# Peptides against a protein of PDB entry 4CIC, part 1

All scores and structures are predictions.

Target 1, 148 residues: chain A of PDB entry 4CIC
Amino acid sequence: KVSTKGHYGVQAMFDLAQHFGEGPVSLKSIAERQGLSEPYLEQLIAVLRKAGLVKSVRGAQGGYILAREPRDIKVGDIIRVLEGPIAPVESVSQDDPEHSLKFDFSVTKSVWEKVKKSIEEVLDSITLADMLKDAEEAQMAQGYMYYI
Target 2, 147 residues: chain B of PDB entry 4CIC
Amino acid sequence: KVSTKGHYGVQAMFDLAQHFGEGPVSLKSIAERQGLSEPYLEQLIAVLRKAGLVKSVRGAQGGYILAREPRDIKVGDIIRVLEGPIAPVESVSQDDPEHSLKFDFSVTKSVWEKVKKSIEEVLDSITLADMLKDAEEAQMAQGYMYY
Unless a header shows other numbers, all headers, positions and changes below count from the first letter of the chain.
Peptide ipSAE is a variant of ipSAE made for these designs: the mean of its two directions, with the distance scale d0 fixed at 1.0 Angstrom where the peptide's residues are scored. Compare it only between designs on the same protein; published cut-offs may not carry over.
A fold fails the geometry check if it doesn't show the stated peptide or something in it is severely misdrawn.

## One batch from the design tools (peptide; made by RFdiffusion4, then SolubleMPNN)

Design b1_p8_1_s1 (from b1_p8_1, 4 letters changed)
Fold by OpenDDE base, seed 4:
Structure b1_p8_1_s1 (fold): chain B 148 residues (1-148), chain C 147 residues (1-147), chain A 8 residues (1-8)
Amino acid sequence: as target 1 above (148 residues)
Amino acid sequence: as target 2 above (147 residues)
Amino acid sequence: GGSILELA
């Protein structure tokens, strides 16, 4: 389960990627387009800014921009910033302290480590630029459906 | 994050795999070896039994056994039984109804679908027999460190 | 419905 934070973070970053090169985007406009609450988005953006993935631009036409080109931001980078290390199982021990995994059985741990690695590889293989390309392709495909 | 339920379920199933062919194992013994509460394990076993992954054996030497050979049980099968479909993102909408993902933006969904597929492939590639083999190899490696 | 990987 990607947390709500990770999910919305990727959405917000993707929105910024879609507007990359067009200048600063207001939090309000991102919130409206992505269906996010503005206060929640503000918290996400604060974390992303602190991590150097987003920049704030001051002024009347101020707002936020990506700090890097979309091709230089992996989905994995966004998730790590918002959620920390991808931990398929480690968070289980944190959520239920009463059921302290007394037996970190090495073999079960290895299964989760394999899952972790696989997730990391996928998320690190996808950039915001890849997502932009996918969106363009999807829009083109929809456009062709109206011509059939 | 694999749920506690999924994690402990895999541990319990692995314990049963380690004892496969030795006869029924009591819930108490599994709970003790795996550091699980017996009541919690009972709930897990009930679900696993209903799904046909575990069988109950009645009698004085009764308990539970794997319903299939360890090679015929994937980790993915256990997780799907206990947690349902591997949904990296779908559960986000369930946990925070106030933040209804109004915009299931198709592109972000595709990212999570790729993650889902990757997880499924990994979990479906690992059987309880593979885990047994890994455990044996680890034990052998530890044994060689003492020589 | 099993929330497998809570990446949270």
Scores: peptide ipSAE 0.073, ipTM 0.815, DockQ to the pose 0.681; fails the geometry check
Fold by OpenDDE base, seed 3:
Structure b1_p8_1_s1 (fold): chain B 148 residues (1-148), chain C 147 residues (1-147), chain A 8 residues (1-8)
Amino acid sequence: as target 1 above (148 residues)
Amino acid sequence: as target 2 above (147 residues)
Amino acid sequence: GGSILELA
């Protein structure tokens, strides 16, 4: 499962993408629109900022903006920043010494590497611009249903 | 992440696949070869048995066997049995009412559905027979390096 | 780092 952190991170970044070019967006407004707690969002945004995916704008109308165009931010970029490398298998924490038998099951490892690669390919194939387009198409489709 | 449960489940099933046709394998022997605790393995095998992926053989040489041929067991089948449906996103447990704002972010949901589909396709494309073949090829490659 | 895919 994509962690809650990754999920909400993508939502927050998508919110910023929807407002790209409109100026800075407050964390409060993002939190309200995305159903996130402001303190939690602040933690996410801090990480995303440090990674250079978002910028803080200071001033009376301060807030956050995407640091890059939506087309230049992949979902995979967001996930890697928030969660690190996509690991399909929970790394058996080294700390349980008894199960630390590093059985180098090369064959089973190869299965998980294939899964990893597949996930990465999907996430790297989707940009925030793609998500914006999908949202627009969905809105247009809903608009047409109300006129029928 | 595939849970430890899924990971070890695949390992245990692969061990049984390696011994398919040789008769029942004891849980102890699987545990030793795969570096698993016997009690943990017993829990995994119980689930796999209930799902019909393994069979218990009783007797002095009792143990476990695959219930199907290795070619008829996908990695995806094992994972679904042990972990349930592949969910790429942790379902925000309904229980935290405050964050329960089901914002149906349809667009973000679609991203995760694409990830899910991709994972399922990969896991359903790999059988225990494929894994056996890969292991044999790896062993042959190592053997040729010593020669 | 949290594993992205919590397979349950």
Scores: peptide ipSAE 0.083, ipTM 0.815, DockQ to the pose 0.212; fails the geometry check
Fold by OpenDDE base, seed 5:
Structure b1_p8_1_s1 (fold): chain B 148 residues (1-148), chain C 147 residues (1-147), chain A 8 residues (1-8)
Amino acid sequence: as target 1 above (148 residues)
Amino acid sequence: as target 2 above (147 residues)
Amino acid sequence: GGSILELA
């Protein structure tokens, strides 16, 4: 499962993508539209900003913008920034030495590496621009259903 | 991430696959070979047994066996039994109403569904028989390097 | 390190 952090991070980035080119968006407005708490969003945005995916704009009409065009931001980039490397298996926390995966069975490891690779390929194949396009297509389809 | 439960479950099932056709294997022997605690393995095996992936054999040489041939057990089957449906996003626990993913944004949901499908396809493409074959190939490759 | 797939 993508963590709640990753999920909300993608939602927040998608909101910024929807407003790309319109100027800075306030965290409050993003939080309201996406149904997120503002304090939680502040933490997410801080990480995304530090990673260079988001820029802060200061001033009376200050807020946040995407640091790159939507086509240049992969969903995989967002997830890696927020959650770190895609690990298919919970790292047996070094802290429980008794549960040290002592037997790094090469075969079981290979299964998880295949899963990891597959997830990475999917997430790296989807950009914020692709998501915008999908949203537009969905809205058009709904509009056509109301006119029929 | 596959949970520790899923990971250890696959290891335990793979151990049973390596001994398939040799009779029942004790939980103690599996735990020792796989580096698992016996109590933890008992819980895993109970779930796997209830799901019909493992059978218990009673008697002096009692233990556990795979309920099916290794070729008929997918890694995906093991994971689904132990962890439930592959969910790419943490279900916002209903218990925090404030964190209700109120806006099930269709677009973000579609991303996670694509991830889910990809994971399912990979896990359903790998059987315990495939894992056995990979292990044999790896052992042969190591043997050739020593020679 | 945040693991993406927390299968709860």
Scores: peptide ipSAE 0.079, ipTM 0.819, DockQ to the pose 0.204; fails the geometry check
Fold by OpenDDE base, seed 1:
Structure b1_p8_1_s1 (fold): chain B 148 residues (1-148), chain C 147 residues (1-147), chain A 8 residues (1-8)
Amino acid sequence: as target 1 above (148 residues)
Amino acid sequence: as target 2 above (147 residues)
Amino acid sequence: GGSILELA
């Protein structure tokens, strides 16, 4: 499962993509449109900014913009920034010493590595530009359904 | 992430696959080989048995066997039984009413659906027989490295 | 650590 953090991070980045080229967007505006709390969004944006995916613009018309074009930002990039490397298996927290996965069976690891690779491939195959295109197509389809 | 339950479930099922055709395997033996607690394994096996992936054999030489051939059991089948449907996004537990994902943006959902589909495809593409084959190949490769 | 696959 993508964490709530990853989910909302992608939503926030997508919102910024929808406004790309229009100038800085306020966190308040993003929060309102995406149904996020502003404080939570601030935390997400701080991480995304530090990673160089978002830029902060100061001033009266300040806010946030994508640091790169939507086509140059993969969903995988966003997820890696927010969640770190995709781990296919819950790392048994070292804290329960008794359940140290003693037998790191190479075979089971290979299964999880395949899962990881597949997830990475999917997430890296989707850019914010692809998401924008999908949104436009969906809107057009809805528009046609109301006119029929 | 596959839960610990899913992970250990796959390990247990793989152990049973390695012994397929040899008769019933005791939970104790599986637990010892796989580094699992027997009580924990009992819980896993109970679920797997109920789902029809494992059979219990009673008697002095009793234990557990795969209910089907290793080629007929996908990793995805094991995971679905133990963990339920693969959910790509943490369902915000309904319990925090305030963070109801009001805007189920169709676009973000589509991303997660693609991820889900990809995971399912991978897990459904791997059988216990495939895992057995991979294990054999790995053992052969190690054997050649020592000679 | 954000594990993408948090299987619930």
Scores: peptide ipSAE 0.084, ipTM 0.814, DockQ to the pose 0.216; fails the geometry check

Design b1_p8_1_s2 (from b1_p8_1, 4 letters changed)
Fold by OpenDDE base, seed 1:
Structure b1_p8_1_s2 (fold): chain B 148 residues (1-148), chain C 147 residues (1-147), chain A 8 residues (1-8)
Amino acid sequence: as target 1 above (148 residues)
Amino acid sequence: as target 2 above (147 residues)
Amino acid sequence: GGSAFELA
């Protein structure tokens, strides 16, 4: 599962992508449009900013912008920044030192590595630009349905 | 992340696959070989049995067997039985009725659906027979490294 | 119901 943090992070980044080239967007505006609490969004944006995915613009018309074009930001980049590496299994903390039965779980590990790789491939195949395109196509489809 | 339940469930099923055709395996033996607590394994096996992935054999040489051949059991089948449907995102419980701002998160939902589909495809592409084969290949590779 | 695959 993508955490709530990852989910809302992608939403916030997508909102910024929708406004890319229009200038800085206030956190308040993003929060309102995405149904997020502003304080929660502030935390997300702080992390994204530190990672260089978002820029802060100061001033009366200040706010946030994408640090790169939407095509240059993968969903995978956002998730890695917010959640770290995708771990397919909860690390059974090997910390119980005594039962060091090194069961070579190599085979089961390989299953989870395949899952991880698959998730990474999907997330790295989707850019914010792809999401914008999908949104536009969806809006067009809805528009045609009301005119028929 | 796969839950501990899913992880250990796959391990237990893989152990049963390794012994497929040899007769019933005791839970104790599985627990010992897989580093699992027997009580925890009992819970897992109960679910797997109810789902028809495992059979219980009674008697002095009783225990558990796979209900189907290893080739007929996908990792995805095991995970679905133990954990239910793969959900790529935590369902933000829509239960807060008031802020029904139907933000059509359709686009973000589509991302998570793609992730879900990808996970399902991977898990459904791997059978216990595939895992057995991988284990055999790994053992052969290690054997050649020592000689 | 514990959903199987929690990404972190």
Scores: peptide ipSAE 0.131, ipTM 0.821, DockQ to the pose 0.676; fails the geometry check
Fold by OpenDDE base, seed 5:
Structure b1_p8_1_s2 (fold): chain B 148 residues (1-148), chain C 147 residues (1-147), chain A 8 residues (1-8)
Amino acid sequence: as target 1 above (148 residues)
Amino acid sequence: as target 2 above (147 residues)
Amino acid sequence: GGSAFELA
């Protein structure tokens, strides 16, 4: 399960992508549009900024912008920054040497590694630009439904 | 993250698969081999039994067996029984109508649905028979390293 | 530390 942190982080980054090229966006405006708590969003943005995914712009029209183009930011990049490496199972502390059943542990581990790889491949295949395109397509589809 | 429940459930089911055809296995023996708490394993086995993945055999040589052949049990079946449907994100309660940004929610939802589908495909592509084969291959590889 | 991808 993607944490609330990862989920809202992707939402916030997507909001910034939708406004990319329009200048800095205030945290307040992102919070209002995405239905997020401002204090929570501040924490997310701080992490994203430190990781170089977001830039802060100072001044009266200050706020935040994407640090890179939407096409250069993968969903996987956002998730890894906010949540760390994708771990499909809690690393049962490999450090307990008494789990002598090395073999069964190896086979089950391989299952979870396959799951991890699959998740990573999906998340790394989706950029913020892909999400923008999907949004545009959905808006067009809605527009056509109102004209019928 | 697969819960501890899902993780240990797969381990327990794999243990039963390794002993498939040898007769009933005691929970104690599974717990000892897999390094699991017996009480915790009892809870897992109860759920798996109710779902029809495991059978209980009564008697002095009683215990548990797989209810189906290892090839007919997917890892995905075990996970769905123990954890329910794979949900990559907590369903933010769709019921809050005030989240008027229907559109952004839709796009982000599609990302998580893709993740869900990918996980399901992987877990449904792996059977207990596949895991048995992998174990045999690993044992053979270890045997060759000692020569 | 809550693991990010909790499938459960």
Scores: peptide ipSAE 0.131, ipTM 0.828, DockQ to the pose 0.238; fails the geometry check
Fold by OpenDDE base, seed 3:
Structure b1_p8_1_s2 (fold): chain B 148 residues (1-148), chain C 147 residues (1-147), chain A 8 residues (1-8)
Amino acid sequence: as target 1 above (148 residues)
Amino acid sequence: as target 2 above (147 residues)
Amino acid sequence: GGSAFELA
């Protein structure tokens, strides 16, 4: 599962993408729109900022902006920043020495590597710009349904 | 992450596939070969048996066998049996009513659905027979390097 | 229902 962290991180980044070019957005406003706690969002934004995906703007109308254009931020970039490398299988922590039988399950490992690659390809194929486009298309479709 | 349960389940099923046609394999022997605890393996095998992926054979040479040919068991089948439907995102449990703002994050949901589909396609494209073939090819490659 | 594929 994409962790709650990854999920909410993508939501927060998408919110910033929707407001890209409109100036800084407050964490409070993002939290309200995305149904997130402000303290939790602050933690996410701090990580995203350190990774250079968001910028903090200071001042009376301060807040956060995307550090790059929505087209230049992949969903995969967000996930990797928040969660690290996509690992389909929980790495059996090396630390339990007794089950450390390094059975070279090379064949089973190859299955999980294929899954990893597939996930990465999907997440790297989707930008925030793609998500914006999808949202616009969905809104237009809803608008037409009310006129019928 | 595929849970430890899914990972070890695939390993156990692969072990049974390697011995398919040779008769029943004891849980002890699988546990030893796969580096699993026997009690944990027993739990996995119980689930797999109930799902009809493995059969128990009784008798002095009793044990477990695959219930189907390796070509008829997908990795996806094993994972679905052990872990349920592949869900890329932890369903925000409906139970916390306060954060139940069902914000219809339809767009973000669509991202995760694409991930889910991709995972399912990969796991459903790999059979235990494919894994056996890969293992044989790897063994042959190692054998040729020693000559 | 703990879904198996946690990307975390």
Scores: peptide ipSAE 0.129, ipTM 0.825, DockQ to the pose 0.642; fails the geometry check
Fold by OpenDDE base, seed 4:
Structure b1_p8_1_s2 (fold): chain B 148 residues (1-148), chain C 147 residues (1-147), chain A 8 residues (1-8)
Amino acid sequence: as target 1 above (148 residues)
Amino acid sequence: as target 2 above (147 residues)
Amino acid sequence: GGSAFELA
């Protein structure tokens, strides 16, 4: 389960990527396009800004922009900033402190470590630029369906 | 985050795999070895039994056994039984119904589908037999450190 | 059934 925070964070960052080079985008406009509450988006953007993935631009035409090019931002970077390290297993030990996994059997841990590594590899292989390309390809494919 | 249910389910199934061929194991003994509450383990075992991954044996020496050989049970099978389909994204839409993901942007969904596929591939590549082998190798490695 | 793997 990707947290709501991670999910919406990727959506917000993707929205900023779609508008990259067009100037600052208001939080309100992102919230409207992505179906997010503005207060929630403000919290996400604050974290992303602090991590240096987003920049704020001041002024009447102010708002937010990506701090880097879409090709230089991995989905994994966004998730790590918002959720911390991808920890498939560690979160289980934190949520139930009473059930001290006395027997963190090294073997079960190794399974989850393999899962973690696989997730990290996938998320680190996808940039916002890749997502933009996928969106363009999907739009082109939809355009062709109207011509058939 | 693997749910507590999935985590403990894999632990319980691995315990049964370690005792495979030795006869039925009591829930109490599994609970003690795995650091699980017996009532919680009972719930897990009930689900696993219903799914046909575990069998109950009745009698004074009764308990539970794996319904299949360890090589025929994938970690992915255990997780799917306990937690349902691996749905990295679908769970986000269910937890916050008020934030109807109006724009389930196909692109963000595709990211999570790639993650899902990757998780499934990993979990379906690991059997309880693989875990047993890894445990044996780890024990052997520890044994060699003492010499 | 909640998905086993919360990436959060």
Scores: peptide ipSAE 0.107, ipTM 0.826, DockQ to the pose 0.712; fails the geometry check

Design b1_p8_1_s3 (from b1_p8_1, 4 letters changed)
Fold by OpenDDE base, seed 4:
Structure b1_p8_1_s3 (fold): chain B 148 residues (1-148), chain C 147 residues (1-147), chain A 8 residues (1-8)
Amino acid sequence: as target 1 above (148 residues)
Amino acid sequence: as target 2 above (147 residues)
Amino acid sequence: SGSILELF
């Protein structure tokens, strides 16, 4: 499950990538551009900052920046920070101990492990720099459709 | 999200695959072997039956069977029946209309589409017959470790 | 624990 948290976390990180090199970006501006509530974004940014993916800059032009170049941040890194290990099946919440008969059915587990590996490979193959490039290509393609 | 429903649905279908050709299996026996509650399994089987993956057999030796051979049922087919379309991101539940600003951000959407495609490819590459083979190989490997 | 269940 890429939760809403993972989804919006990737959006927020992508917004920071789009502004990389332009200096600190305010949470308010990210929230406005990404359609997020500022309090929700603050929670996401706090986690991402603690994980060392985002830096806080203080002062009159304060805000947030990526802690690394966009090419050095994988989507998989963002998801692992926000969601923890990529798990293809919902970990049966500890709250239903009776039905959490971990029938650790080895064969079904192997299916989910294959799914997990596949997701990890995809998410680790995509950087924020790749996303920036895709955005630029999409904008160029839209621009060309208006000139034809 | 492969929910608990998807997980247990695959387990139940795999149990039926293990007994394929042996005749109808009771819900009780599946529930016992798979560590499921019978009422929960009944709900899963009802959905799987409606989708044409499982058949109900009536009578004294009644129960359930796979509607197709194990090789003709993909894990992806089971998941799509139980969970709907494989979506890599939780569809923001309609219940928070305010935060469901579907920022249909095309670039982030493309990431999730790549993930979706990858999951679909994996789940569609695995049949119940493949799972049976894997189980047999695992049993054989365990048997050889005891000799 | 981020499960793929949250992806779907």
Scores: peptide ipSAE 0.131, ipTM 0.818, DockQ to the pose 0.270; fails the geometry check
Fold by OpenDDE base, seed 5:
Structure b1_p8_1_s3 (fold): chain B 148 residues (1-148), chain C 147 residues (1-147), chain A 8 residues (1-8)
Amino acid sequence: as target 1 above (148 residues)
Amino acid sequence: as target 2 above (147 residues)
Amino acid sequence: SGSILELF
């Protein structure tokens, strides 16, 4: 499961991608369009900004922009920033130090490593530019359905 | 992240695969070998049994066996039984019904569907028999390192 | 408590 944080982070970044080149977008406008609470979005944007995926623009027309072109931001980049390294299994080590899975049996670990690699490959294969293209194609398909 | 439940479930099923054809294995012996609490393992085994992945054998030499050959049990089958359907994103619908992610934007959903498909393909490509083979190869490699 | 493969 992608956490709510990862999910909303991708939504917020996609909203910024849709407005890329149009100038800074207010957090309020992103929150309204994406159905997010403004305080929650502030926390996400703070992390994304610190990671260099988002820039803050100051002034009366201030807000946020993507720090890079949509083609230069992978979904995997957003997820790693918000969630940290993609771990296929919750390392039991964090919640119960006493139940350190001592027997990280090499074989079961290898299963989860294969899952991790597959997830990373998928998330690193999708850019915000790919998402923009998919959105355009979906809008065109809907437009054609209304004309038929 | 595979939950602790999924992780331990795969470990328990792999332990049963290692003993496949040798007769029933006690929960105590599985718990000891896999470093699991016996009460926790009982809960896992109950779910796995209900799903038809494990059989209970009654009697003095009673215990548990795989219900199918190791080649006929995918890691994906174990995970689906223990965790339910692989969902790439928590549907926000369960914890905050008011914040139903109304805008399940088709585009963001498609990203998570691609992730889901990829995970399913990997987990469905790995059987308990594949895991047994990997374990044998690892043991042989260690044996050659000691000679 | 469906501990789905929470990737995250």
Scores: peptide ipSAE 0.130, ipTM 0.819, DockQ to the pose 0.645; fails the geometry check
Fold by OpenDDE base, seed 3:
Structure b1_p8_1_s3 (fold): chain B 148 residues (1-148), chain C 147 residues (1-147), chain A 8 residues (1-8)
Amino acid sequence: as target 1 above (148 residues)
Amino acid sequence: as target 2 above (147 residues)
Amino acid sequence: SGSILELF
């Protein structure tokens, strides 16, 4: 499962991509459009800013912008920033030291590594620009259905 | 993340695959080999049995066996039984009804659907027989390093 | 800390 954090992070970044080149977007406006609480969005944006995916613009018309072009931001980049390394299995190692998986069976580990690689490949193949294009295509298709 | 439940479920099923054709394996022996608590393994096996992936054998030499050949059990089958449908995003819908994601943006949903499909394809491409083969190859490679 | 468990 992508955490709610990863999910909402991608939504917030996509909202910023939709406004890329139009100037800074307020957190309030993103929160309203994306159905997020503003305090929760502030936490996400703080992490994304520290990672250099988002820039803060100061002033009366201040807010946030993408730090890079939408084509230069992969979904995988957003997920790695918010959630860390894409890990298909929780490392059982941290919480219960006594039930340290003694038998990290190399074979079962290899299954999860294949899953990890597959997820990474998918997420790294999708940019915010690809998402923008998909949104435009969907909007055009809906527009045609209203005229028929 | 595959839950500890899914992870240990695959390990337990793999242990049963390694003993396939040798007769029933006791839960105690699986628990010892896989580093699992016996009560936890009982819960996993109960679910796997109800799903028809494992059979219980009764008697003094009783225990558990795979209900199908290792080639007929995909890792994806095990995960679906233990965890349900492979969902890359928790449906935000269940716990906080007020923060129902009003904007299930079709575009973001499509990203997660692509991830889901990719995971399903990987897990459905790996059988317990494939895992057995990989283990044999690894064991042979280790044996050659000792000579 | 984002577990792929939350993906599943």
Scores: peptide ipSAE 0.132, ipTM 0.814, DockQ to the pose 0.264; fails the geometry check
Fold by OpenDDE base, seed 2:
Structure b1_p8_1_s3 (fold): chain B 148 residues (1-148), chain C 147 residues (1-147), chain A 8 residues (1-8)
Amino acid sequence: as target 1 above (148 residues)
Amino acid sequence: as target 2 above (147 residues)
Amino acid sequence: SGSILELF
């Protein structure tokens, strides 16, 4: 699962991408536009900032900006920062040690590794710039439907 | 998540594939080989049977068999039966209605749809026959390392 | 660590 954390993290980063070059954006404004709680967004932004994907700007018109251009931030980068390594199977390591996947059947593991690789390739192929372009295309398509 | 259910379901189906053509396999023997609890395996097999991926054979030498040849069962078929449709994002629909993803931002949704499609393509490209072949190749490779 | 397993 892309956790709610990963999903909202991508939404918040996309909001910052939409405002890239316009200056700092307040957490309040991001929270309002994305339907996120401000405290939850603060936690996400703190992690993203620590990872060097977001910068904080201080002052009366302070807030947050992308630390890189939208073309230099992959969706995969955001997900890895928020969720860690993309793992297709929960390592059942923690709760029931007796149900340790004893038979790490190399064959079943290889299936999940193929899934992992496929997900990584997709997420690493999509930048925030690609998402901006897709949003612009969608807006233009809707505009044309209302004029017919 | 490929849940523990999906993972163990694939393991159980793979065990049945390894014994395909040898007759019915007992749940006990599958549970022992795959490191599963028998009650848990019974639940998995019940779902797989209802979906028509497994057949039960009655009698003293009764048990379970694959309902189809290993080449006719995709990993994706097993996962869809056990977990439902492959969804890359939990539809937050059930527990917190107030956090309804109000902005189904078409763009973010499209990212997750691309991920979904990619996962489906991978899982639908792998059959139990492919897994059997990979297991045979791995056994041969290990055999050559010991000589 | 969010596992892709949380996707399903």
Scores: peptide ipSAE 0.134, ipTM 0.822, DockQ to the pose 0.254; fails the geometry check

